# Designs tried in a protein design run: peptides against a protein of PDB entry 6J07. Part 40

Target 1, 107 residues: chain A of PDB entry 6J07
Amino acid sequence: GQRGWFCGSVSQDLRQFWVAEGGTISDPRAADFLFSCDASHPDTLRIYQSLDYIEDNATVFHAYYLSAVANAKIKNSVALGHFILPPACLQKEIRRKIGSFIWEQDQ

## One batch from the design tools (peptide; aimed at target 1 A31 N57)

Design b2_p29_6_s1 (made by RFdiffusion4, then SolubleMPNN; from b2_p29_6, 11 letters changed)
Fold by OpenDDE base, seed 5:
Structure b2_p29_6_s1 (fold): chain B 107 residues (1-107), chain A 29 residues (1-29)
Amino acid sequence: as target 1 above (107 residues)
Amino acid sequence: DLNEKLEEELERIKKILEKLAKGENPNVS
């Protein structure tokens, strides 16, 4: 399925796009995908603190992925793996090791 | 500490990428 959870930081437009593409919106535990635009948002922080995340059964993706898909001529050309959103306190060092996040490059 | 957390997160990312490469959903267990 295509069940998604959305942090409050995600715009209504992106949520609507998700639904328009056949997705549904669910709570984090039922979701196939977790989307956020802000690792420091309380909603996202709760994910990082959850048992599912600690046990590596949950992954947060930056919702900019949906924007990229919406703007791509070939939707499958957008790699979801580029949009993994790590906790805010780790982002600086992660950028140093693997490069700037894709959602920060074109802004 | 922060370094330990960083290493753990990098390992997490690596595993997720591997799952995605295989067409697996990282949130489905």
Scores: peptide ipSAE 0.532, ipTM 0.892, DockQ to the pose 0.486
OpenDDE base, seeds 1, 2, 3, 4: peptide ipSAE 0.525, 0.523, 0.515, 0.525; ipTM 0.891, 0.889, 0.886, 0.889

Design b2_p29_6_s2 (made by RFdiffusion4, then SolubleMPNN; from b2_p29_6, 12 letters changed)
Fold by OpenDDE base, seed 4:
Structure b2_p29_6_s2 (fold): chain B 107 residues (1-107), chain A 29 residues (1-29)
Amino acid sequence: as target 1 above (107 residues)
Amino acid sequence: KKNELLEKELERIKKILEKLAAGENPNKS
C-alpha cells in the first residue's frame, strides 16, 4: 500500500507531498514505508531498535526520495533503493562498500 | 561486534534492493 511513517526530522512539505500523491500517514508498525531525514533523530533511532527492524521487516528510507520524485521528469525514474537510510554508526563502512548515498550527494 | 552489525546491515540492504527490484514491499506490512 501507500502507508507511510515520518520521522520528526521530515518537513511538513514532504509529508504533504506524500499525501498529495495518494499516500497516507500511519504509525511505524502499520506503515509500508518509513521516511526520515536524520538517522540520529530519536524517532529514527526507535525504529532501528524496534523488533521489526531487527528482524529485517522494516527499512528506513531517506525522505529526500520524495523530493527527488517531485522534481523528476519521470517519477518512476527515481530508484527508492538508492535512498536506504542505515544507522549512523554503520554509514561510513557502508559507503566504503557500496559507495556514497545518493541522498548525501544531492543534499 | 560492529563487523557483525555491518554485515547484517549489508545483507539487509541487499535483500531490500532485491525486493524493490521485484516490486515487493520491503516492510512486513
Scores: peptide ipSAE 0.522, ipTM 0.883, DockQ to the pose 0.549
OpenDDE base, seeds 1, 2, 3, 5: peptide ipSAE 0.517, 0.521, 0.521, 0.518; ipTM 0.882, 0.882, 0.882, 0.882

Design b2_p29_6_s3 (made by RFdiffusion4, then SolubleMPNN; from b2_p29_6, 12 letters changed)
Fold by OpenDDE base, seed 2:
Structure b2_p29_6_s3 (fold): chain B 107 residues (1-107), chain A 29 residues (1-29)
Amino acid sequence: as target 1 above (107 residues)
Amino acid sequence: SLNELLEKELERIKKILEKLEAGENPNRS
């Protein structure tokens, strides 16, 4: 199965959706996917400070991905790559170079 | 510096996108 870690910033609804779709909840080191709704949340900050992240073995995705999947007319039309969540201190310049984040466009 | 961190993060994102396109796990080396 697919294992997911969730920052405390992620709603219970999205966590429940993950489980309903066959996912399980795990700690960050065991997780296949890391989800957060806030790059500044202490839980997410700990990920960015971890050796796994520093060594490029961890990626945080915005949990809005799950909402997009749940609401998509075509289930496989949502690209996970659009939901990479970078550290807060870099987001402004990343937006300048790559463009606005998809979760901010819908909110 | 912030610029160095930015460039590293942009490269990180690029690599992750490549992994995802290849069907690889983005959290595993």
Scores: peptide ipSAE 0.498, ipTM 0.881, DockQ to the pose 0.514
OpenDDE base, seeds 1, 3, 4, 5: peptide ipSAE 0.488, 0.493, 0.496, 0.496; ipTM 0.876, 0.878, 0.879, 0.880

Design b2_p29_6_s4 (made by RFdiffusion4, then SolubleMPNN; from b2_p29_6, 11 letters changed)
Fold by OpenDDE base, seed 3:
Structure b2_p29_6_s4 (fold): chain B 107 residues (1-107), chain A 29 residues (1-29)
Amino acid sequence: as target 1 above (107 residues)
Amino acid sequence: EEDKLLEEELKRIKKILEKLAAGENPNKS
C-alpha cells in the first residue's frame, strides 16, 4: 500500500491529494513515504534524529513531489528521487555536488 | 564532522536512488 506520514509543514491540500490518489496517512513508523516541506520543522527534525533514519530505514521527501505529480501530464514522469529532503545543515553542500533542488527552482 | 555527515548523506541518497530505479520502496531495506 501507500502509507504516508506528513510533517506539519505540509499543506492540507497536498495531504488531500495524497488521499485522493489512494494513499493513507499514518505515523512515521508505519509510513511507506515521509513528506515534509521544511527540513527545519520540529516534526522533520525528529525524523532525522530517529533510529530508523540513522539506520537508513527512513527517507524524507519534499512534499512538493505531490504537487509536481498533480500537475504532470504523465504521473510517472516525475522522479521521486529528485525530491529527497536532506537535513538543512547539509543542503548547501549537497546542492553544490548534485545541483539545486527542484522544489527550490519552481517555488 | 560535517564532512563525515555529508559523505554519509550522499551515500544514503545514492542508495535511495538505486532502490527507486529498481522499483523498490526507498524506506525498506
Scores: peptide ipSAE 0.547, ipTM 0.895, DockQ to the pose 0.445
OpenDDE base, seeds 1, 2, 4, 5: peptide ipSAE 0.542, 0.544, 0.545, 0.545; ipTM 0.894, 0.894, 0.893, 0.894

Design b2_p29_7 (made by RFdiffusion4; failed a check: the pose's geometry)
Pose (drawn by RFdiffusion4):
Structure b2_p29_7 (pose): chain A 107 residues (1-107), chain P 29 residues (1-29)
Amino acid sequence: as target 1 above (107 residues)
Amino acid sequence: AADEHFHEEVDFYAELFLTEADVEPKTPK
C-alpha cells in the first residue's frame, strides 16, 4: 500500500509510472508519498507550510525518484534520501554548502 | 532568530545529502 500525490508541476510520465507499478497505488490528498518536480510556487508550498512539515510528518521527494526507479532494474536500490526536495528558499545555500571546498566552509 | 533557523535547515539538509542518509517517507496526519 503506497498512496501518493503529485503537485501540478509533475510530468505526466512520472504519474503514469506511479500508477503502473509499486505497492497498491492510490493518489489522495494526504497520501503516504509526497512528490513534486518544483518547490518555488506550486501546490508543493501547501506541504512546506503545513503543520505536518513543521512537525516532521511530511517530507517532499523529487518526482524524478520515480524516473530513477523506472531506469533501475525494478524497485531495488534507488534510496529515497537522494531525492529529498527542500524548499527552494534553502536550495541555493544547500548546493553551495555541499559544493564548497574544505578550506572555505563559509557560514 | 530567523537567520539561525535558516542556517540550521541548511545544515540539516546538507548533512543528509552528504551522508547519503537513509530516509523513509513520512505520512501526513

Design b2_p29_7_s1 (made by RFdiffusion4, then SolubleMPNN; from b2_p29_7, 17 letters changed; failed a check: the pose's geometry)
Amino acid sequence: SEEKKRQELVNRYADILLNNAKVEPKTPR

Design b2_p29_7_s2 (made by RFdiffusion4, then SolubleMPNN; from b2_p29_7, 18 letters changed; failed a check: the pose's geometry)
Amino acid sequence: SEEKERQELVNRYADIYLNNADVQPKRPR

Design b2_p29_7_s3 (made by RFdiffusion4, then SolubleMPNN; from b2_p29_7, 18 letters changed; failed a check: the pose's geometry)
Amino acid sequence: EEKKRYEELVNKYANILLNKAKVEPKRPR

Design b2_p29_7_s4 (made by RFdiffusion4, then SolubleMPNN; from b2_p29_7, 16 letters changed; failed a check: the pose's geometry)
Amino acid sequence: EEKKEYEEKVNRYAEILLNKAKVEPKTPR

Design b2_p29_8 (made by RFdiffusion4)
Pose (drawn by RFdiffusion4):
Structure b2_p29_8 (pose): chain A 107 residues (1-107), chain P 29 residues (1-29)
Amino acid sequence: as target 1 above (107 residues)
Amino acid sequence: EKAEELEEELEELDEKALEVIERRKELNE
């Protein structure tokens, strides 16, 4: 049983794959998986500003997780953690902090 | 060393994401 919802800014291909394969597929408002291909000004904001996100009861995953699974053997591998989709206001700093050299570590 | 630390951080994030999914499944039941 895997319930999931998709923000408006998600390729229909990814939605179709979600419908086609996985646990028992359903796509309600709350659901179990929260997928998006955006974190700027789409329906996804409604997740980031929910009390569930504040209380660590919601994590938004990039919908390309489904693309990675579709291009994997079946459903194995492809860990979720790689597709954590943080708020866009954080992404600029997340990339720099990760990409910086050890003699930099600016903060 | 930095690559190993990033892999450990990603494994922790994966564990936390699985815990969130389990909590949401319990609420939807």

Design b2_p29_8_s1 (made by RFdiffusion4, then SolubleMPNN; from b2_p29_8, 16 letters changed)
Fold by OpenDDE base, seed 4:
Structure b2_p29_8_s1 (fold): chain B 107 residues (1-107), chain A 29 residues (1-29)
Amino acid sequence: as target 1 above (107 residues)
Amino acid sequence: EKLKKLQELIEKLTKKAEEVIAKRRKRNA
């Protein structure tokens, strides 16, 4: 199974979807996937400050990824790269160079 | 050209993310 951690900013609906799809919910250390909806949430900030993240052994994904998966007409059409949630301090520069994040487009 | 470049970037980011996940999965196995 897939192990995921969820920031408190993630809705229960998305968490339930994860579990319904066969995922389990774990602490950040044990999780393979780290989901958040808010880079500024204290839970997410702790991830960014963790040794795992600092050493590039962790990636935070916006939980909107799960919504995209749930609504995907074609499986495997949802690219994880679209849903990488960087620290807030980097988002401004990323938006400048690449554009708005996917989770900001449909909101 | 811009679209192509963006797509390539997303692909690279996806690959990187998948590698991190795989690494974590192996670590926590």
Scores: peptide ipSAE 0.638, ipTM 0.916, DockQ to the pose 0.653
OpenDDE base, seeds 1, 2, 3, 5: peptide ipSAE 0.637, 0.638, 0.637, 0.638; ipTM 0.917, 0.918, 0.916, 0.917

Design b2_p29_8_s2 (made by RFdiffusion4, then SolubleMPNN; from b2_p29_8, 16 letters changed)
Fold by OpenDDE base, seed 1:
Structure b2_p29_8_s2 (fold): chain B 107 residues (1-107), chain A 29 residues (1-29)
Amino acid sequence: as target 1 above (107 residues)
Amino acid sequence: DKLKELLKLIEELTKKIQEVIAKRRERNA
């Protein structure tokens, strides 16, 4: 099974989808996947400040990934790499290099 | 071109992500 942590910014619907797909919910340290919808949320900021993250042993993903998977006819068409949620201080530079994030395009 | 660069970046990120997840799974096994 896949273990996931969810920032308070993530909707209950997305959490329910995760569980429905066989995932479990855990604390950040035990989680395989860390999901957030807001890089500035206190929960997410604590992740960015953790030793795991600082030492490149953790990755935060935008929870929109789950929505994309839920709506995709082919799950493999949704690449997790497109949904990395970096700290806010890095996002402007990333947008400059690769364009807007996927979760921003539908807004 | 730019698309090729982006695809390469995604590939590299995907690999890194898989490694991170694998390490976390091992730690929490």
Scores: peptide ipSAE 0.351, ipTM 0.806, DockQ to the pose 0.490
OpenDDE base, seeds 2, 3, 4, 5: peptide ipSAE 0.349, 0.110, 0.349, 0.341; ipTM 0.805, 0.638, 0.804, 0.799

Design b2_p29_8_s3 (made by RFdiffusion4, then SolubleMPNN; from b2_p29_8, 13 letters changed)
Fold by OpenDDE base, seed 2:
Structure b2_p29_8_s3 (fold): chain B 107 residues (1-107), chain A 29 residues (1-29)
Amino acid sequence: as target 1 above (107 residues)
Amino acid sequence: SKKELLEKLLEELTKKIEEVIAKRKERNA
């Protein structure tokens, strides 16, 4: 099984989808996947400030990834790399150089 | 093209992330 952590910013529906697909919910340290919908949420900020994250042993993904998976005909066609949720301080620069994030395009 | 390069980078990034996740799974097993 796969263990996931969810920021308080993530809807219950997406959490339920994770569980329905065989995932379990755990604390950030034990989680394989870290999901958030808000880089500025206190829960997410704590992740960014953690030594685990600073040492590149953790990655935060936008929970919209789960929505994309749910809507995709082929679940494995959704690339995790498109859903990396970086700290807010980096997002502006990324948008400038690369463009809007995928979760922003659908809004 | 820029688009192709970006797609390739994202693919490589995805692969690297999957490795990180695998390591986490191993650590927490």
Scores: peptide ipSAE 0.258, ipTM 0.737, DockQ to the pose 0.501
OpenDDE base, seeds 1, 3, 4, 5: peptide ipSAE 0.250, 0.250, 0.257, 0.245; ipTM 0.736, 0.728, 0.737, 0.724

Design b2_p29_8_s4 (made by RFdiffusion4, then SolubleMPNN; from b2_p29_8, 14 letters changed)
Fold by OpenDDE base, seed 4:
Structure b2_p29_8_s4 (fold): chain B 107 residues (1-107), chain A 29 residues (1-29)
Amino acid sequence: as target 1 above (107 residues)
Amino acid sequence: LKEELLEKLLEELTAKIEEVIAKRRERNA
């Protein structure tokens, strides 16, 4: 099964969807997927400071990915790459070069 | 062209991310 970690910033609805789709919830080290809705949340910050993340062995995704999957009309139409949640310090530069994040566009 | 390029880049990024996830899965198997 798919193992996911969730920042405290992620709603229970999205967590429940993850579980309903067959996912399990685990600690960050054991998780295959790391989900957050807030790059500035203490939980997420701890991920960014972790050795796994620093060594590029972990990626944080915005939990809105799960919402997009849930609402996708075409299966497999949602790409994980669109939902990378980088540290806040990098987001400004990304927005400048690429544009607003997808989770910001749908707000 | 810009949109197409961006989409391709995002797809490539997705592939790389999936490799990272696979690596984590293997590590914790």
Scores: peptide ipSAE 0.349, ipTM 0.789, DockQ to the pose 0.568
OpenDDE base, seeds 1, 2, 3, 5: peptide ipSAE 0.338, 0.345, 0.337, 0.344; ipTM 0.782, 0.787, 0.781, 0.786

## One batch from the design tools (peptide; aimed at target 1 A31 D32 F33 P87)

Design b2_p30_1 (made by RFdiffusion4)
Pose (drawn by RFdiffusion4):
Structure b2_p30_1 (pose): chain A 107 residues (1-107), chain P 30 residues (1-30)
Amino acid sequence: as target 1 above (107 residues)
Amino acid sequence: VEPKIPKKNLEIDEEDPRVQAMKKFLEEGL
């Protein structure tokens, strides 16, 4: 049983794969998986500003997780943690902090 | 890492100061 919803800014291909394969597939408003290919001004904001996100009851994953699984053997591997999709207001700094050298670590 | 399952069905309480703070934080970054 894997319920999941997709923001408007998600390739139909990814939705089709979600429908085709996985646990028992359903796609309601709340669901169990929260997928998006965007974090700027799409329906995804409705997750980031929900009490569930604030209370650690919601994590948005990039929908390309489904693309990675589709290009994996079946469903194995492809850990979720690699597809955490944080709010866009954070992404600029997340990339810099990760990509910076050890003699920099600016903060 | 596992999916965090919504308990409040993605509730947005406009009277909750935490929601207001989060909206302000998001708008300041966008």

Design b2_p30_1_s1 (made by RFdiffusion4, then SolubleMPNN; from b2_p30_1, 11 letters changed)
Fold by OpenDDE base, seed 3:
Structure b2_p30_1_s1 (fold): chain B 107 residues (1-107), chain A 30 residues (1-30)
Amino acid sequence: as target 1 above (107 residues)
Amino acid sequence: LTPKVPKHNLLIDESDPRVQARKAEIEAGL
């Protein structure tokens, strides 16, 4: 099983889906995956300010990944790499080069 | 739930100048 940490910005439904699929919930230091829905949330900002993140040893993923997995007709077809959640200061430049994030397209 | 991510500590040392610089950068972008 995979261990996941969830920012306070993530809904209880997505957390429950994670557990239903065999995942467990842990603190950030023990987690295999870090999930957030808001790069500006204090919980997520603390991750971005950590030395591990500064040294590129940690990644935050948008929790919409779990929603995409839940709704996918073909399991394992959702690419986790499309759901990397960067700090807010980088998002504008990324949108300029790559386009809107996948979690923003249906909003 | 198939992929894996490298292990991390996520320790924050507030006395580290790099942490303070990154914090200022992030806040400036908000």
Scores: peptide ipSAE 0.051, ipTM 0.625, DockQ to the pose 0.503
OpenDDE base, seeds 1, 2, 4, 5: peptide ipSAE 0.018, 0.021, 0.024, 0.024; ipTM 0.471, 0.507, 0.558, 0.562

Design b2_p30_1_s2 (made by RFdiffusion4, then SolubleMPNN; from b2_p30_1, 10 letters changed)
Fold by OpenDDE base, seed 5:
Structure b2_p30_1_s2 (fold): chain B 107 residues (1-107), chain A 30 residues (1-30)
Amino acid sequence: as target 1 above (107 residues)
Amino acid sequence: LKPKVPKRNLEIDESDPRVQAMRAEIEAGL
């Protein structure tokens, strides 16, 4: 099974979708996936400040990935890598190179 | 393998130029 951690910024609906798809919810240490909707949320900031993250042993994903998966017509058409959520202080430079993030383009 | 580790998550295409750009900036910024 897939274990996920969720920042407080993630809606209950997305958490419920994760569970409905067979996922479980755990603390960041045990989690396989770390989801957030706000790089500046205190919960997410704690991840970025952790040794696991600094040592490149953790990745934070924007939870909008789950919404994209739920709405996808073609299975496996959603690229998880496009939903990497970097620290807020790095996002401007990243946007300069790759353009706006997917979660900023919709809605 | 730990899925939450960037290069060990099999669902991430590390050959994708967008992914590479993100990784590069994150690495440089930490």
Scores: peptide ipSAE 0.568, ipTM 0.858, DockQ to the pose 0.101
OpenDDE base, seeds 1, 2, 3, 4: peptide ipSAE 0.564, 0.562, 0.549, 0.552; ipTM 0.858, 0.851, 0.849, 0.839

Design b2_p30_1_s3 (made by RFdiffusion4, then SolubleMPNN; from b2_p30_1, 11 letters changed)
Fold by OpenDDE base, seed 1:
Structure b2_p30_1_s3 (fold): chain B 107 residues (1-107), chain A 30 residues (1-30)
Amino acid sequence: as target 1 above (107 residues)
Amino acid sequence: LEPKVPKHNLLIDPNDPRVQAQRAALEAGL
């Protein structure tokens, strides 16, 4: 299945799209996918500070992934891996390596 | 299969250089 948790920073529209595509919404513990639009949002920070995340048992994805999927001309053409949302303290270094994040490029 | 973990998520291409860079940074920073 595809159970998703959503940070408060994610719009209701994207949440609704997730459900429309067959996803369900759950708490972070039960979720398969964790979505956020803001690494500094308190909800997301709680994820980063959790043992699950620290122990590499969780990943946060930028919810812009859902927007990209919604707008994709070819189904399955959007790479989920491009939407990993790292903690704020790591973003500068990551941008140095890969350039701007996808969600920043399309804004 | 654990979708929350990139290494175990088949939807993520581990050979994608952007993915690799992200993982490397996360592993070093966490």
Scores: peptide ipSAE 0.273, ipTM 0.769, DockQ to the pose 0.114
OpenDDE base, seeds 2, 3, 4, 5: peptide ipSAE 0.269, 0.235, 0.264, 0.264; ipTM 0.766, 0.750, 0.765, 0.765

Design b2_p30_1_s4 (made by RFdiffusion4, then SolubleMPNN; from b2_p30_1, 13 letters changed)
Fold by OpenDDE base, seed 1:
Structure b2_p30_1_s4 (fold): chain B 107 residues (1-107), chain A 30 residues (1-30)
Amino acid sequence: as target 1 above (107 residues)
Amino acid sequence: LEPKVPKHNLLIDPNDPRVQEQRAKIEAGL
């Protein structure tokens, strides 16, 4: 089983999908994965401000990953690495050089 | 069905090419 933490910005549907796929929900300290839909949400900001994150021992993923998995014909074809959610202060420049994030393309 | 996810607790597998590629792109954008 995999443990996931969810920012308040993540819908209950995605949380339920996580559980349906065999995951459990935990606090950030115990979680294997940290999911968020909003880098500016206070919950996510607290992660970015934590020592674990500052020391590069934690990663936040956009919860749209779960939606992509749920809708994929091949469930294991979705690459988690495409869903790294960086702090909002970095996103403008990232978009300038790389383009829109994958979770923004279908919105 | 289990998604393709790292098995590390809070720590992404540094050998995951998908993560490495994304990290490289992010770093290049900084």
Scores: peptide ipSAE 0.035, ipTM 0.569, DockQ to the pose 0.058
OpenDDE base, seeds 2, 3, 4, 5: peptide ipSAE 0.027, 0.032, 0.024, 0.046; ipTM 0.473, 0.535, 0.486, 0.544; seeds 2, 4, 5 fail the geometry check

Design b2_p30_2 (made by RFdiffusion4)
Pose (drawn by RFdiffusion4):
Structure b2_p30_2 (pose): chain A 107 residues (1-107), chain P 30 residues (1-30)
Amino acid sequence: as target 1 above (107 residues)
Amino acid sequence: FKKISLSPADEELVKHYREEYLELLEEEEE
């Protein structure tokens, strides 16, 4: 049983794969998986500003997780943690902090 | 929404990002 919803800014291909394969597939408003290909001004904001996100009851994953699984053998591997999709207001700093050298570590 | 199980490292990372995001919202409100 894997319920999941997709923001408007998600390739139909990814939705089709979600429908085709996985646990028992359903796509309601709340669901169990929260997928998006965007974090700027799409329906995804409705997750980031929900009490569930604040209370650690919601994590948005990039929908390309489904693309990675589709290009994996079946469903194995492809850990979720690599597709955590944080709010866009954070992404600029997240990339810099990760990409910076050890002699920089600016903060 | 439902909380998804993650590895300990990824869980700590999600919490860290969320804390930073909430601090930014507090700054915008001030």

Design b2_p30_2_s1 (made by RFdiffusion4, then SolubleMPNN; from b2_p30_2, 15 letters changed)
Fold by OpenDDE base, seed 3:
Structure b2_p30_2_s1 (fold): chain B 107 residues (1-107), chain A 30 residues (1-30)
Amino acid sequence: as target 1 above (107 residues)
Amino acid sequence: MKKVPLSAEDEELVRELRKKYLELQKEKLK
């Protein structure tokens, strides 16, 4: 099973989809997947400030990944790497390099 | 927390982001 943590910025619909697909919800320490919809949300900021993050043991993903999976004909066709959520202070630079994030394009 | 397996390209992205983030945090402390 896959364990996921959800920032308070993530809707209940996406959380329910995660569970419906066989996932479980846990605290950040026990989670494999960390989902957020807002890099500036206090919950997410605590992740970026954590020892796990600075030691490269944690990656935050935008929860829109779950929406993409839900809408995809083939769920495995959605690339998780496209949904890496950078800290807010880096997002402008990233947009200059790779363009707007997927979750910004589709919303 | 456990690191999720990513492609080599995505791993590089994560490393660069983390590096830049840490640098910015250090600057804030000055």
Scores: peptide ipSAE 0.457, ipTM 0.866, DockQ to the pose 0.776
OpenDDE base, seeds 1, 2, 4, 5: peptide ipSAE 0.457, 0.456, 0.457, 0.455; ipTM 0.867, 0.866, 0.866, 0.866

Design b2_p30_2_s2 (made by RFdiffusion4, then SolubleMPNN; from b2_p30_2, 16 letters changed)
Fold by OpenDDE base, seed 3:
Structure b2_p30_2_s2 (fold): chain B 107 residues (1-107), chain A 30 residues (1-30)
Amino acid sequence: as target 1 above (107 residues)
Amino acid sequence: MKRVELSPEDRELVRELRKKYLELQKKKEA
């Protein structure tokens, strides 16, 4: 996909990178990718509360994925799955199991 | 509309997260 939605928590730099790489910006309903840097941001919370998310038709990714891609020698070497952004209420539990998220380690 | 396609492994992760999330939301509303 080439259409991305961005939470207000995502910097303009990352949005610009997305566009520079050929992506377009759209509303969350039309987007192929949903990016956020804060699961607690109201924009992201609305995604988790949406029918699309409840019906397993939406996934939120941490926008740091784009930074990782930008810095990678090989774009496909960055695993998108490592950047799935869980709802805030689940993050403590996940950290107990796997440790800090990749975006927390590098930032 | 057309969302990015996830691997089976990632899809399972998303499903588990959604399940837990929905359970917690129900508890909050109760």
Scores: peptide ipSAE 0.605, ipTM 0.908, DockQ to the pose 0.623
OpenDDE base, seeds 1, 2, 4, 5: peptide ipSAE 0.603, 0.603, 0.600, 0.603; ipTM 0.908, 0.907, 0.907, 0.907; seed 4 fails the geometry check

Design b2_p30_2_s3 (made by RFdiffusion4, then SolubleMPNN; from b2_p30_2, 13 letters changed)
Fold by OpenDDE base, seed 1:
Structure b2_p30_2_s3 (fold): chain B 107 residues (1-107), chain A 30 residues (1-30)
Amino acid sequence: as target 1 above (107 residues)
Amino acid sequence: MKRVKLSKEDEELVKELRKKYLELLKKLEE
């Protein structure tokens, strides 16, 4: 199975979709997938500040990935790597380099 | 936490992001 953690910024609908697709919900320490909709949310900030994160044992993804998967109906048609959610302090630089994030284009 | 397996390209991206993040953290601590 796949274990996921969700920041408080993620809607219940996306969490339910995760479960419906066979995922389970766990705390960050046990989770393989970390989802957030806000890099500045306290829940997400705690992830970025954790030893697991700074030691490259975790990656945070924008939960919009789940919405994209739901809409596409084909999971493999949506690239998870496009939804890597970096700390807020890096996002401006990233936008300059590769452009706006996918989750910002539809908003 | 367990690290999700990513493509080689994405792994390199995450690595660079982590590097920059750590550098910023050091600056903030000063």
Scores: peptide ipSAE 0.349, ipTM 0.802, DockQ to the pose 0.733
OpenDDE base, seeds 2, 3, 4, 5: peptide ipSAE 0.345, 0.334, 0.343, 0.333; ipTM 0.801, 0.796, 0.799, 0.796

